# Ledger of designs, part 141: peptides against a protein of PDB entry 1MQS

Target 1, 223 residues: chain A of PDB entry 1MQS
Amino acid sequence: ILKMLFLNKDLNNNDNITTITDDIFNQQEIIWKVLILDIKSTATISSVLRVNDLLKAGITVHSLIKQDRSPLPDVPAIYFVSPTKENIDIIVNDLKSDKYSEFYINFTSSLPRNLLEDLAQQVSITGKSDKIKQVYDQYLDFIVTEPELFSLEISNAYLTLNDPKTTEEEITGLCANIADGLFNTVLTINSIPIIRAAKGGPAEIIAEKLGTKLRDFVINTNS

## One batch from the design tools (peptide; made by RFdiffusion4, then SolubleMPNN)

Design b2_p23_6_s3 (from b2_p23_6, 8 letters changed)
Fold by OpenDDE base, seed 4:
Structure b2_p23_6_s3 (fold): chain B 223 residues (1-223), chain A 23 residues (1-23)
Amino acid sequence: as target 1 above (223 residues)
Amino acid sequence: SFPVQSTTVTVNGKTFTLYKVFL
């Protein structure tokens, strides 16, 4: 997240947030930016960063993408929003209206090709493609609730997994979804974890699925 | 660490590069 706020510059992710922000704030000129969020990303940012962290990252203001926002044509904007058609349309409208000087677009999850093409098409029509500085899709299927705890925010996961009436198919499906979310989390933290799970239950299934996904990813990436 | 991945799309002669980056 801090990397995004610093326009995806290389940062040491192993350092404490405060240490990173302090070092950057003290060593270089801060580029002031607007941070545009949606409901989901607002929750994520709020869970991970303090107000002071945002300030030290050069975030002058942050607002919801659907809110009426005043034009700041001399200020670059960071979008951190869900990869939806609606958000793309809003971003393009902001581009058309010269809402900001530069656009750094970070989607909170994988951007489908069709939406990327749509974005490209719309931006092409505006003639202002040069203002689009970055387009990233992130892997953020989690909210950090505590320094060592995060949640995938999957509703009723515990209840579903522990209900005797839940079918094997439902369990398998849910475990797959959880594994996908955890995989994306691992990608976000950029570290391959040691996976520990309780044996004999859904947690083990999830761990195995996650392990497989991670191994496959490493193999494919190193090829 | 995981390497950055990218995908390109060209529309109307404009190429966009999507970077898949961790936060």
Scores: peptide ipSAE 0.150, ipTM 0.789, DockQ to the pose 0.658
Fold by OpenDDE base, seed 5:
Structure b2_p23_6_s3 (fold): chain B 223 residues (1-223), chain A 23 residues (1-23)
Amino acid sequence: as target 1 above (223 residues)
Amino acid sequence: SFPVQSTTVTVNGKTFTLYKVFL
């Protein structure tokens, strides 16, 4: 997240958020930026960063993507939003209106190829593709609730997994989604965890799926 | 650090690069 706020420049990952922001604030000229969020990413950012952290990162203004926003044509914008058609359309409209000087687009999770192609197509039509400086998938499908606890915020997961009427296919699908979220979390923290799960239930299914994903990733990274 | 994956899409002669990063 902090890397995104500094336009995806390399940061020393061994320092805590406060140390990183203090060091950058003291040592470098702050580039003032606008941060554009949605409801989901607002919750994510709020769980990890304080208002003072945003200020130290050079965030002058932060707003919701669906809110009316004043143009700041001389200020670069960081978008951190869900990968949806609606958000893409809004970003493109902001581009068309020259709302900001530069666009740094960060999606909270994986952007499907069809949406990437749609974004590219719309941007190409505007003739302002040079203003789009970066497009990233951040894989932040989690909210930190406590220092040692986080949530994927998957609606009704517990109810669905424990409902006797839920089919095996539905359970498997939900477990896959949870495993994907956990996988993204592991990649975000840049550490391979020891997985512990209760036996004989959906937690075990999730653990197995996550384990497989991690193994596949390690193999692909080392190859 | 985890390796950054990239995907390129070319539309109407313009190439866009999507970076897969974990922040």
Scores: peptide ipSAE 0.099, ipTM 0.751, DockQ to the pose 0.656
Fold by OpenDDE base, seed 2:
Structure b2_p23_6_s3 (fold): chain B 223 residues (1-223), chain A 23 residues (1-23)
Amino acid sequence: as target 1 above (223 residues)
Amino acid sequence: SFPVQSTTVTVNGKTFTLYKVFL
């Protein structure tokens, strides 16, 4: 989410949200933006970010996509909305009306090819394709209520991963197994997670493997 | 950072790139 709010720039995510926002706020020029949400994405963002986090990310105004929004033609907009025909039509209408200066479009889940083609077709007709700066599938279909704990019941995973005698191949193999289990869990709960992992260790390997599996799955299901 | 995968669609001579990202 923070990456999206900073226009999908590379962020150092080694720290917590507060530290990240503080660091970015202090180190980079703030670009003030409008954040356009729907009901689903509002719930997602509200579960993860505070109002102060949005402000530190340069979000001066946030509103629902279906609300009657005032034009801010000199302000860039971030859309974080569900991949629906309705939302695409609204975005295109906002583009036609020059409602914002730039459009950063982030869909909360996978955008089917037919809808991507529809978006492209409609935007091409407007002659304002240059205002569309980004189109992302931001796979954050989740709501964080409280921390949850589950186990994959993999024997001796902790011991194996922390034993200095364990080979890189063994670690890689175990991480792959863990990633498979997590992937299956994601499919079972029908929720796309945000992945957080400590850097420089097995957790990062697992996160990367899981991310790859999820991306491949989404791409294959949309093709 | 996770690698970003993309899909490209060309319509009426204009190319659109969809980036698929897990955050």
Scores: peptide ipSAE 0.126, ipTM 0.767, DockQ to the pose 0.432
Fold by OpenDDE base, seed 3:
Structure b2_p23_6_s3 (fold): chain B 223 residues (1-223), chain A 23 residues (1-23)
Amino acid sequence: as target 1 above (223 residues)
Amino acid sequence: SFPVQSTTVTVNGKTFTLYKVFL
């Protein structure tokens, strides 16, 4: 998250958030920018950062992507929003209207190829592709509620997993999504976990899927 | 640090790069 707030520049990640922000702030190298969020990313940011952290990162103002926002044509904007067609259309509209000087686009999860192509197509038509400085997709599929507790915030997961009408395919699909979220969480915290799960239920399925993903990742990263 | 991956898309002769990162 901090990397995004600093326009995805390399940061010394060995320090805590406070130390990083203090060091940068004291160096007076802060670029002031606008942060554009959606409901999901607002929750994510709020769970990890404080107002003071945002200020020290150079965030002058933050707003929701769907809100009416005043043009700030001389100010760069960081978008941190869900990878949806709706958000892409809004970003492109903001680009067309010269709402900001530069656009740093960060999606909260994986951007599908079709949406990337759509974004590219729309941007190409505007003739303002030079203002698009970065396009990233992130993997923040979780909300940190407490230091030792987080949630993937998957709607009705418990009900779906326990509904007798739910098909095996639906269960396996949901478990895969949960495992993906956990995998992304692991990568975010940069720590290989010891996985614990109750036996004989969906938790075990999720644990197995997560374990496989982690093993595959480690193998591929070390090769 | 985890490696940054990228995907390139070319539309109407313009190339766009998507970076995949973990924050």
Scores: peptide ipSAE 0.125, ipTM 0.774, DockQ to the pose 0.623

Design b2_p23_6_s4 (from b2_p23_6, 7 letters changed)
Fold by OpenDDE base, seed 1:
Structure b2_p23_6_s4 (fold): chain B 223 residues (1-223), chain A 23 residues (1-23)
Amino acid sequence: as target 1 above (223 residues)
Amino acid sequence: PFPVQSTTVTVNGVTFTLYHVFL
C-alpha cells in the first residue's frame, strides 16, 4: 500500500509504517497527490493507514471515485479502485476533463485483458495517453480489521464448508480460493508465516494448499 | 523482492503495460 502511495517506487520496508512515512516526509521530497478510492478500497486503506500516514505520504486529499471531485489539474492522482467497466469509464472521463495532471492507476484486484484493452481504447481516443503514467493491478484479497487480524471476506465460506449438501468439488474449489487469498496476503505483508490449522477438516486442506504455494514460490524465486 | 509480471496491450498505436504487483 505504501509503495502505491509513493508511485510504486522501491521503499525500505524494514521499518514500520510510521517510521517509513516520517523518514520520507523529513526528506522534503514529498510529491503531493490526490487519492481516489471506492467503497471497498476505502475500507482497506482505512484499516491499514491513519490520516496522518496519508498526509505524510503526500496525499493532500482523498475522495470516492463516484463523488463529484474538484479539478486539480496540476496535481497527480492515484486511483486505487476495483477493476470494473464503470470505474474505467470514470477514470477516462476524468482524463478527458483534465481533472488531474497525471494518472497512476492501481486496481484492487486482477484486471481482465478485455478491460485493459477497453481502457487502452478509450484513452487512445482522448489523445491524452501520456498522462497515464502507471497501470497496476494488485492482489488485495483481504481486509485488515485490527493488528494481526484480517479477513478474506469470502461470502458464506463457513456455511458452505459446513453444509452437508456441499459437494467435495465445491469444497475443494473454495479451499483453493481461500488458499489463494491467504497466499496473496502473505506476499502482501512480506512475511513467511508458520501455518497452523485444525486437523481433519477444510482448514487442513487450505493449509496444505497454502504451504505448497509458498514452497513453490520460494523455489521459483531462488532459481 | 517479489517477481513482477506484466501484460502489454497495444490499441490504436498506444501501448499499455499492466504490472501485476503486491501492495
Scores: peptide ipSAE 0.317, ipTM 0.851, DockQ to the pose 0.530
Fold by OpenDDE base, seed 4:
Order: sequence, then structure tokens, then C-alpha cells
Structure b2_p23_6_s4 (fold): chain B 223 residues (1-223), chain A 23 residues (1-23)
Amino acid sequence: as target 1 above (223 residues)
Amino acid sequence: PFPVQSTTVTVNGVTFTLYHVFL
């Protein structure tokens, strides 16, 4: 997240947020930016960063993408929003209206090819593709609740997994979803963890699925 | 650490490079 706020400069992810922001704030000129969020990303940002962290990252103002926002044509904007057609349309409209000087687009999760093509198509019509400086997608479908604790925010997961009436199919499906979320989390933290799970239950299933996904990813990425 | 991946799409002469990055 901090990397995004610093326009995807190389940052040491192993350092404390405060240390990173302090070092950057004190050592270089801050580029002031607008941060555009949606409801989901607002929750994520709020869970990870303090107001002071945003300030030190050069965020002068942050707002929701669906809110009426004043034009700041001399200020670069960071979008951190869900990869939806609606958000893409809004971004393109902001581009058309010269709402900001530069556009750094970060999607909170994987941007499908069709939406990337749609974005490209719409931007091509505007003639302002040069203002699109970055397009990233991340894998942030989790909420950091504590420094060492995060949640996938899957409703009723515990209840479902512990209900004796839950079918094997339902358990398998839910475990797959959880594993996907954890996989995305691992990608976000950019570190392959040692996976520990209770044996003999859904946690073990999830751990195995996650392990497989991670191994496959490493193999495919290193090819 | 995971390496950065990218996907390139060209539409009507406009090329976008989507970088798959962690935060």
C-alpha cells in the first residue's frame, strides 16, 4: 500500500510503516497527491494506515470515487478502487474532464482482460492516454485488522465450517474461496509464509489448497 | 519475494501495460 502511495517506488516492505514514512518524508520532497478510493478500499486503507501515514505519503486529500470531487488539474491522483466497469467509467470521465494532472490507477484486485481492453478503448478515444501513468492491479481482498492479523471478511465462514449440517460440497467451496483469498494475501505481502493449520478439519484443507496454489505460482513465475 | 508480472493490451493504437503488483 505504501508503495502505491509513493507511486510504486521501491520500498522496503520489511520496515515499519512509520519508519518508512518518516524516512521518505524527511529525505525527499513530497509529491502531493489525491487519493481516490471506493468503499472497499477505504476500509482497507483505514485498517492499514493512519491519517499521519497518508499525510507523510503526500496524500493531501482522499475521497470516494463516487463523490463529487473538485478538479485539481495540477495534482496527480492515485486511484485505488475495485476493478469494475463503473469505476473505469468514472476514471475515464475524470480523465476527460482533466480532473487531475496525472492518473495512477491501482485496482484492488485482478483486472480482467476485458476491462483492461475497455479502459484502453475509452482512453484511446479521449486522446489523453499520456496522462495515464500507471495501471496496476493488486490482490487486496482482505482487511488488516491488526499488525499480525487479517481477515478475508467472508461472512459466516466460521459458522459454516463448524455447522454439522454443512455439506462437503459447501465446505469444499468455502475452503477454496478462503484459499484464494489467502493466496492473494500472500501475494500482497510478497512473502511465502510457513503455513500452519489445525489438523483434521477445514483449516487443513485450506492449508493444502493454499500450499498448492503457492507452489504452482512459484513454478509458473520462475519459468 | 514474488516477481512483478505484467499484461500488455493494445487497443486502437493505445498500449496499456498492466502491472500485477503487491501493495
Scores: peptide ipSAE 0.307, ipTM 0.847, DockQ to the pose 0.648
Fold by OpenDDE base, seed 3:
Structure b2_p23_6_s4 (fold): chain B 223 residues (1-223), chain A 23 residues (1-23)
Amino acid sequence: as target 1 above (223 residues)
Amino acid sequence: PFPVQSTTVTVNGVTFTLYHVFL
């Protein structure tokens, strides 16, 4: 999330959220931008960030995508919204109207190819494709949709896992730590969960590690 | 480093790159 707020630039993963935001703020290198959310992403942001964090990240204002928003043609916009046809249409409409200077689009979950193609097609018609600076999707379903949310209190986990400078060894180590934490949580709950994870990333690594640990535990307990 | 996966789509001469980020 912080990476997104800083336009998906590399961040120093050695510092916690407060340190990162403080350092950037103190350096006066903040790019002021607008954050466009939907209902789901609002819940996500509110759960992990404080108003002060947003401010330090250079978010001047945040608005719902469906709300009437004033044009800020000289201000870049970060969209953090669900990957829906409706949201895509709104983004394209905002592009057509030159509502913002630049568009950084981050979808809260996987964007299907057909919707990506639709976005591309609509943008192509506008002739303003140069304003689309980034298109990202990510997997936040676990955070948003689960009835209960807990934290393992692992500092900078997200940043570490999503920083392109992080080594595979570092990722593997962190994933192991996360898996251990989850395993301990599962044991505390005394119920074997159904594990769902996005494929092809750290989440899958964690899921595999957790699954192995759980299987081993069950085998050893039944033995 | 864990590679960021991407999907590239070209429609009507406009190319978009979708970057996949895992949380």
Scores: peptide ipSAE 0.319, ipTM 0.852, DockQ to the pose 0.361; fails the geometry check
Fold by OpenDDE base, seed 2:
Structure b2_p23_6_s4 (fold): chain B 223 residues (1-223), chain A 23 residues (1-23)
Amino acid sequence: as target 1 above (223 residues)
Amino acid sequence: PFPVQSTTVTVNGVTFTLYHVFL
């Protein structure tokens, strides 16, 4: 979410939200933006971020996509909304009306190819494709609750991953197995996770592998 | 950094790149 709010720039996620926002706030020029949400994404953001976090991310105004919003033609907009035909039509209408200066579109879940083509078709007609700066889909359809714990029951995983004698190949292999297990778990529970992993270790490798598997799955199911 | 995959579509001469992200 923070990455999205900072226009999908690379962020150091080793710190908590407050530290990240403070660091970015202090190190980079703030770009003031409008955040356009729907009911689902509002719940998601509200569960993760505080109002102060939004302000530190440069969000000066946030509103619902279905609300009658005043034009801010000199202000870039971040859309974080469900991948629906209705929302696409609204975004295109906002584009046609020059409601904002730039459009950063982030869908809360996978965007089917047909809807992407529809978006492209409609935008092509407007002649304002240059205002569409980013189109992302992601899986952030969640509400942060108390953490849950589960185990893949892989024997000696911790010992293997932390043994200095373990080879990189062995680590990679084990991480792949863990990622497979996590992927299967995701499919089983029918819930797409947000992935958090410590940087610079096997957790990051697992996260990357899992992310790739999930993305491949989504692409294959929506193509 | 997580790898980002993308899908590109071209319609009526306009190319869109959809980036697939899991955060």
Scores: peptide ipSAE 0.324, ipTM 0.849, DockQ to the pose 0.413

Design b2_p23_7_s1 (from b2_p23_7, 9 letters changed)
Fold by OpenDDE base, seed 1:
Structure b2_p23_7_s1 (fold): chain B 223 residues (1-223), chain A 23 residues (1-23)
Amino acid sequence: as target 1 above (223 residues)
Amino acid sequence: SKADELIEKIEKSNEEFLKSLLS
C-alpha cells in the first residue's frame, strides 16, 4: 500500500510505516497527489494507515470515486478501487475531462482480461493514453484488525474445516483459497514471511501450498 | 492498435512490479 502511495517506488521495508513516511516527508521529495478510493478500498486503507500517514505520503486529498470531485488538473491521481466496469468508466471519464495531470491506477484485485481490454480501448479512444502512467492489480482480500494481525475474511472457514461432513475436496479447495489470499497478502506488503503452522492439520496444508506458491514465484521471477 | 500497445505497456509494468517484490 505504501509503495502504491509513493507511485510504486521501492521502499525500505525494514522500517515501520511511521519511520518511512517521516523520512520521506523530511526529505521534501514528496509529490502531492490525490487518492481516489471506493467503499471497499477505503476500509482497507483505513485499517492499515492513519490520516497522518496519508498526509506524510503526500496525499493532499482523498475522495470516493463515485463522489463529485473537483478538478485538479495539475495534480497526479492515485486510484485504488475495485476492478469493475463502473469504476473503469469513471476513470475514463476523469481522463476525458482532464480531471488530473497523471493517472496511477491500482485495482484491489485482479483485473479480468475483458475489463483490461475495455479500459485500454476507451483510453486509446481519448487520445490521452500518455496520462496513464501505471495500472496495477494487487489482490487485496484481507483486513488488518491489529498490529501484525489480519484476516482474510473467508466465510465459514472455521466451520467448514471442523465439520465432519466436509469432504476432502472441499477442504483442499478451501486451503487453496486461503493460500491464495495469503500469497496476495505477501505481495501486497512486499515482505517474504517465515511460515509457521501447526502440524497434522489444515494449517500445514495451507503452509505447504503457500510455500510452494512463493517458491514458484521466486523461481519464475529469476528465470 | 493503440489499445494493444497500452495493454502491453500495462502488462510489462505489472511484471516489473512483481519482479521487484522478491528481488
Scores: peptide ipSAE 0.064, ipTM 0.659, DockQ to the pose 0.600
Fold by OpenDDE base, seed 3:
Structure b2_p23_7_s1 (fold): chain B 223 residues (1-223), chain A 23 residues (1-23)
Amino acid sequence: as target 1 above (223 residues)
Amino acid sequence: SKADELIEKIEKSNEEFLKSLLS
């Protein structure tokens, strides 16, 4: 599991300021995954996972399939969508445009044979079949195995981040709240994390905000 | 057909890999 926040457990109270600052600034590049949902699957995931769960699972970049999405050609994508002709066409278009590096397609219910054949035919024509890594027509279960997962108890945060009607300002505001929560958590644990976030989404915004808060805190406390 | 071969390949994909991506 790719973590947005890797807590340095070796950080002892005896660590000097330089070590702490280095940990804050040495953000390693994270291979993040994009999660593409539709309205139906969004409701499903929202019932099972909290925003923090997704973030800690490395699924920090998520969008609705019908929304305009920025290309992330070096990032693998997980689709969890309804088995419809419309969604298949969108996926194929995403493939044609090299929107992502790899495609893991999971349908929320059984995919009819005719649609499977259609998908396969379209993909074969693109010559990019190697990018299609998985196609499953089974319900995808998320298993939370990390004991360090926690919730900030922000109401409807996941829905807000995934709702196409949500404005950029609303997203920014929510990200700020998440960053505040994470910051408080870090302080409580008394460990400086390595921040890892996917680029081009809310996770990056959160990471930047959190990083700034941590840097400011370290500077002010040493001062 | 190429499409059929692709279907077979996809169906044989390792479910464990997906799990690893989510971890």
Scores: peptide ipSAE 0.076, ipTM 0.670, DockQ to the pose 0.201; fails the geometry check
Fold by OpenDDE base, seed 4:
Structure b2_p23_7_s1 (fold): chain B 223 residues (1-223), chain A 23 residues (1-23)
Amino acid sequence: as target 1 above (223 residues)
Amino acid sequence: SKADELIEKIEKSNEEFLKSLLS
């Protein structure tokens, strides 16, 4: 997320967000920009970053994508929104209206091919593709509650996994979903973790599935 | 087409992002 706020520049890995923002704020010129969110991403940003962090990242204002926003034609914009047709249309409209100087688009999850093509087509028609500086597929299936703790927000996961009446099929399905969420989380934080799990239970199953996904990802990315 | 070029640009950017996970 911080990387996104700094226009996806490489940041030194640090466990402390405040330290990162302080270092950047003090050592580098801040590029002031607008942050555009939707409801889902707002929750995420709010859970991860403090207002002061946003300021230090150069966010002058932040707004919901569906809200009426004043044009700031000399200010770059960061979009961090869900990959939906509606959001794409709004972004394109913002582009058409020259609402901002530059557009850094970050989708909270993978953008389907059809929507990617739609975005590209619409942007191409505007003739303003040069204003689109970045488009990234982000992955967001978690809410950060603490610096060291996050939740996938899967309802009743603990209860389901610990209920003796839960079927093996249900457990398997849930573990798969959790692994998917964790995988997306890993991609979101842009770090490959060391996986630790309690042995002999669902956590181990999840860990194995996640490990497999990560390995597959590495293989596919390096191929 | 311009659309294709933009798609390529986006894909490249995404690829770079994904590769950064491995660095």
Scores: peptide ipSAE 0.066, ipTM 0.655, DockQ to the pose 0.597
Fold by OpenDDE base, seed 2:
Structure b2_p23_7_s1 (fold): chain B 223 residues (1-223), chain A 23 residues (1-23)
Amino acid sequence: as target 1 above (223 residues)
Amino acid sequence: SKADELIEKIEKSNEEFLKSLLS
């Protein structure tokens, strides 16, 4: 979410939200922008960020996509909305009316091919495709009230990974199985997670394996 | 077509973003 608010630039993800926002606020020039949400994404944002975080991210105004919004033709806009035909039509209308200077579109979940084609077709006929700076659709599609706990139901995984008698080969094999399970989970929920793991242990191995699987998948899907 | 070009651009951008996120 923070990456989205900073126009999907690479951020230091080793720190908590407060530290990240403080660092960016102090070290980088703030680009003021408008954040456009829907009901679902509002709940998501509210569960993760505070109003002060939005301000530190350069969000000068935030509003609902279905609300009548005043034009800010000199201000870039970030859309974080559900991938629906209705929202696409509204975005295109906003583009046609030069509502904002630039459009950074982020869908809360995967955009179906037919809707992507529709968006592209509508944008192309406006002659204003240059204002569309990005379209992303690989975000977590749930409200983050508390950390989500998942279980892959792998028997004695914790005990095996923490048993000093366990061999490196056994650890590697188990980590691969866990990574496979997590990968399948990611595909099932249709969202790309931010992967965090404790360093120097099995969790890091799993994270690396999962990352590789996801990268390979992305490459193969977009080839 | 222009629409196809835009789709390609979007797909490439998404790929690059995802790669950067996972790197």
Scores: peptide ipSAE 0.083, ipTM 0.673, DockQ to the pose 0.410

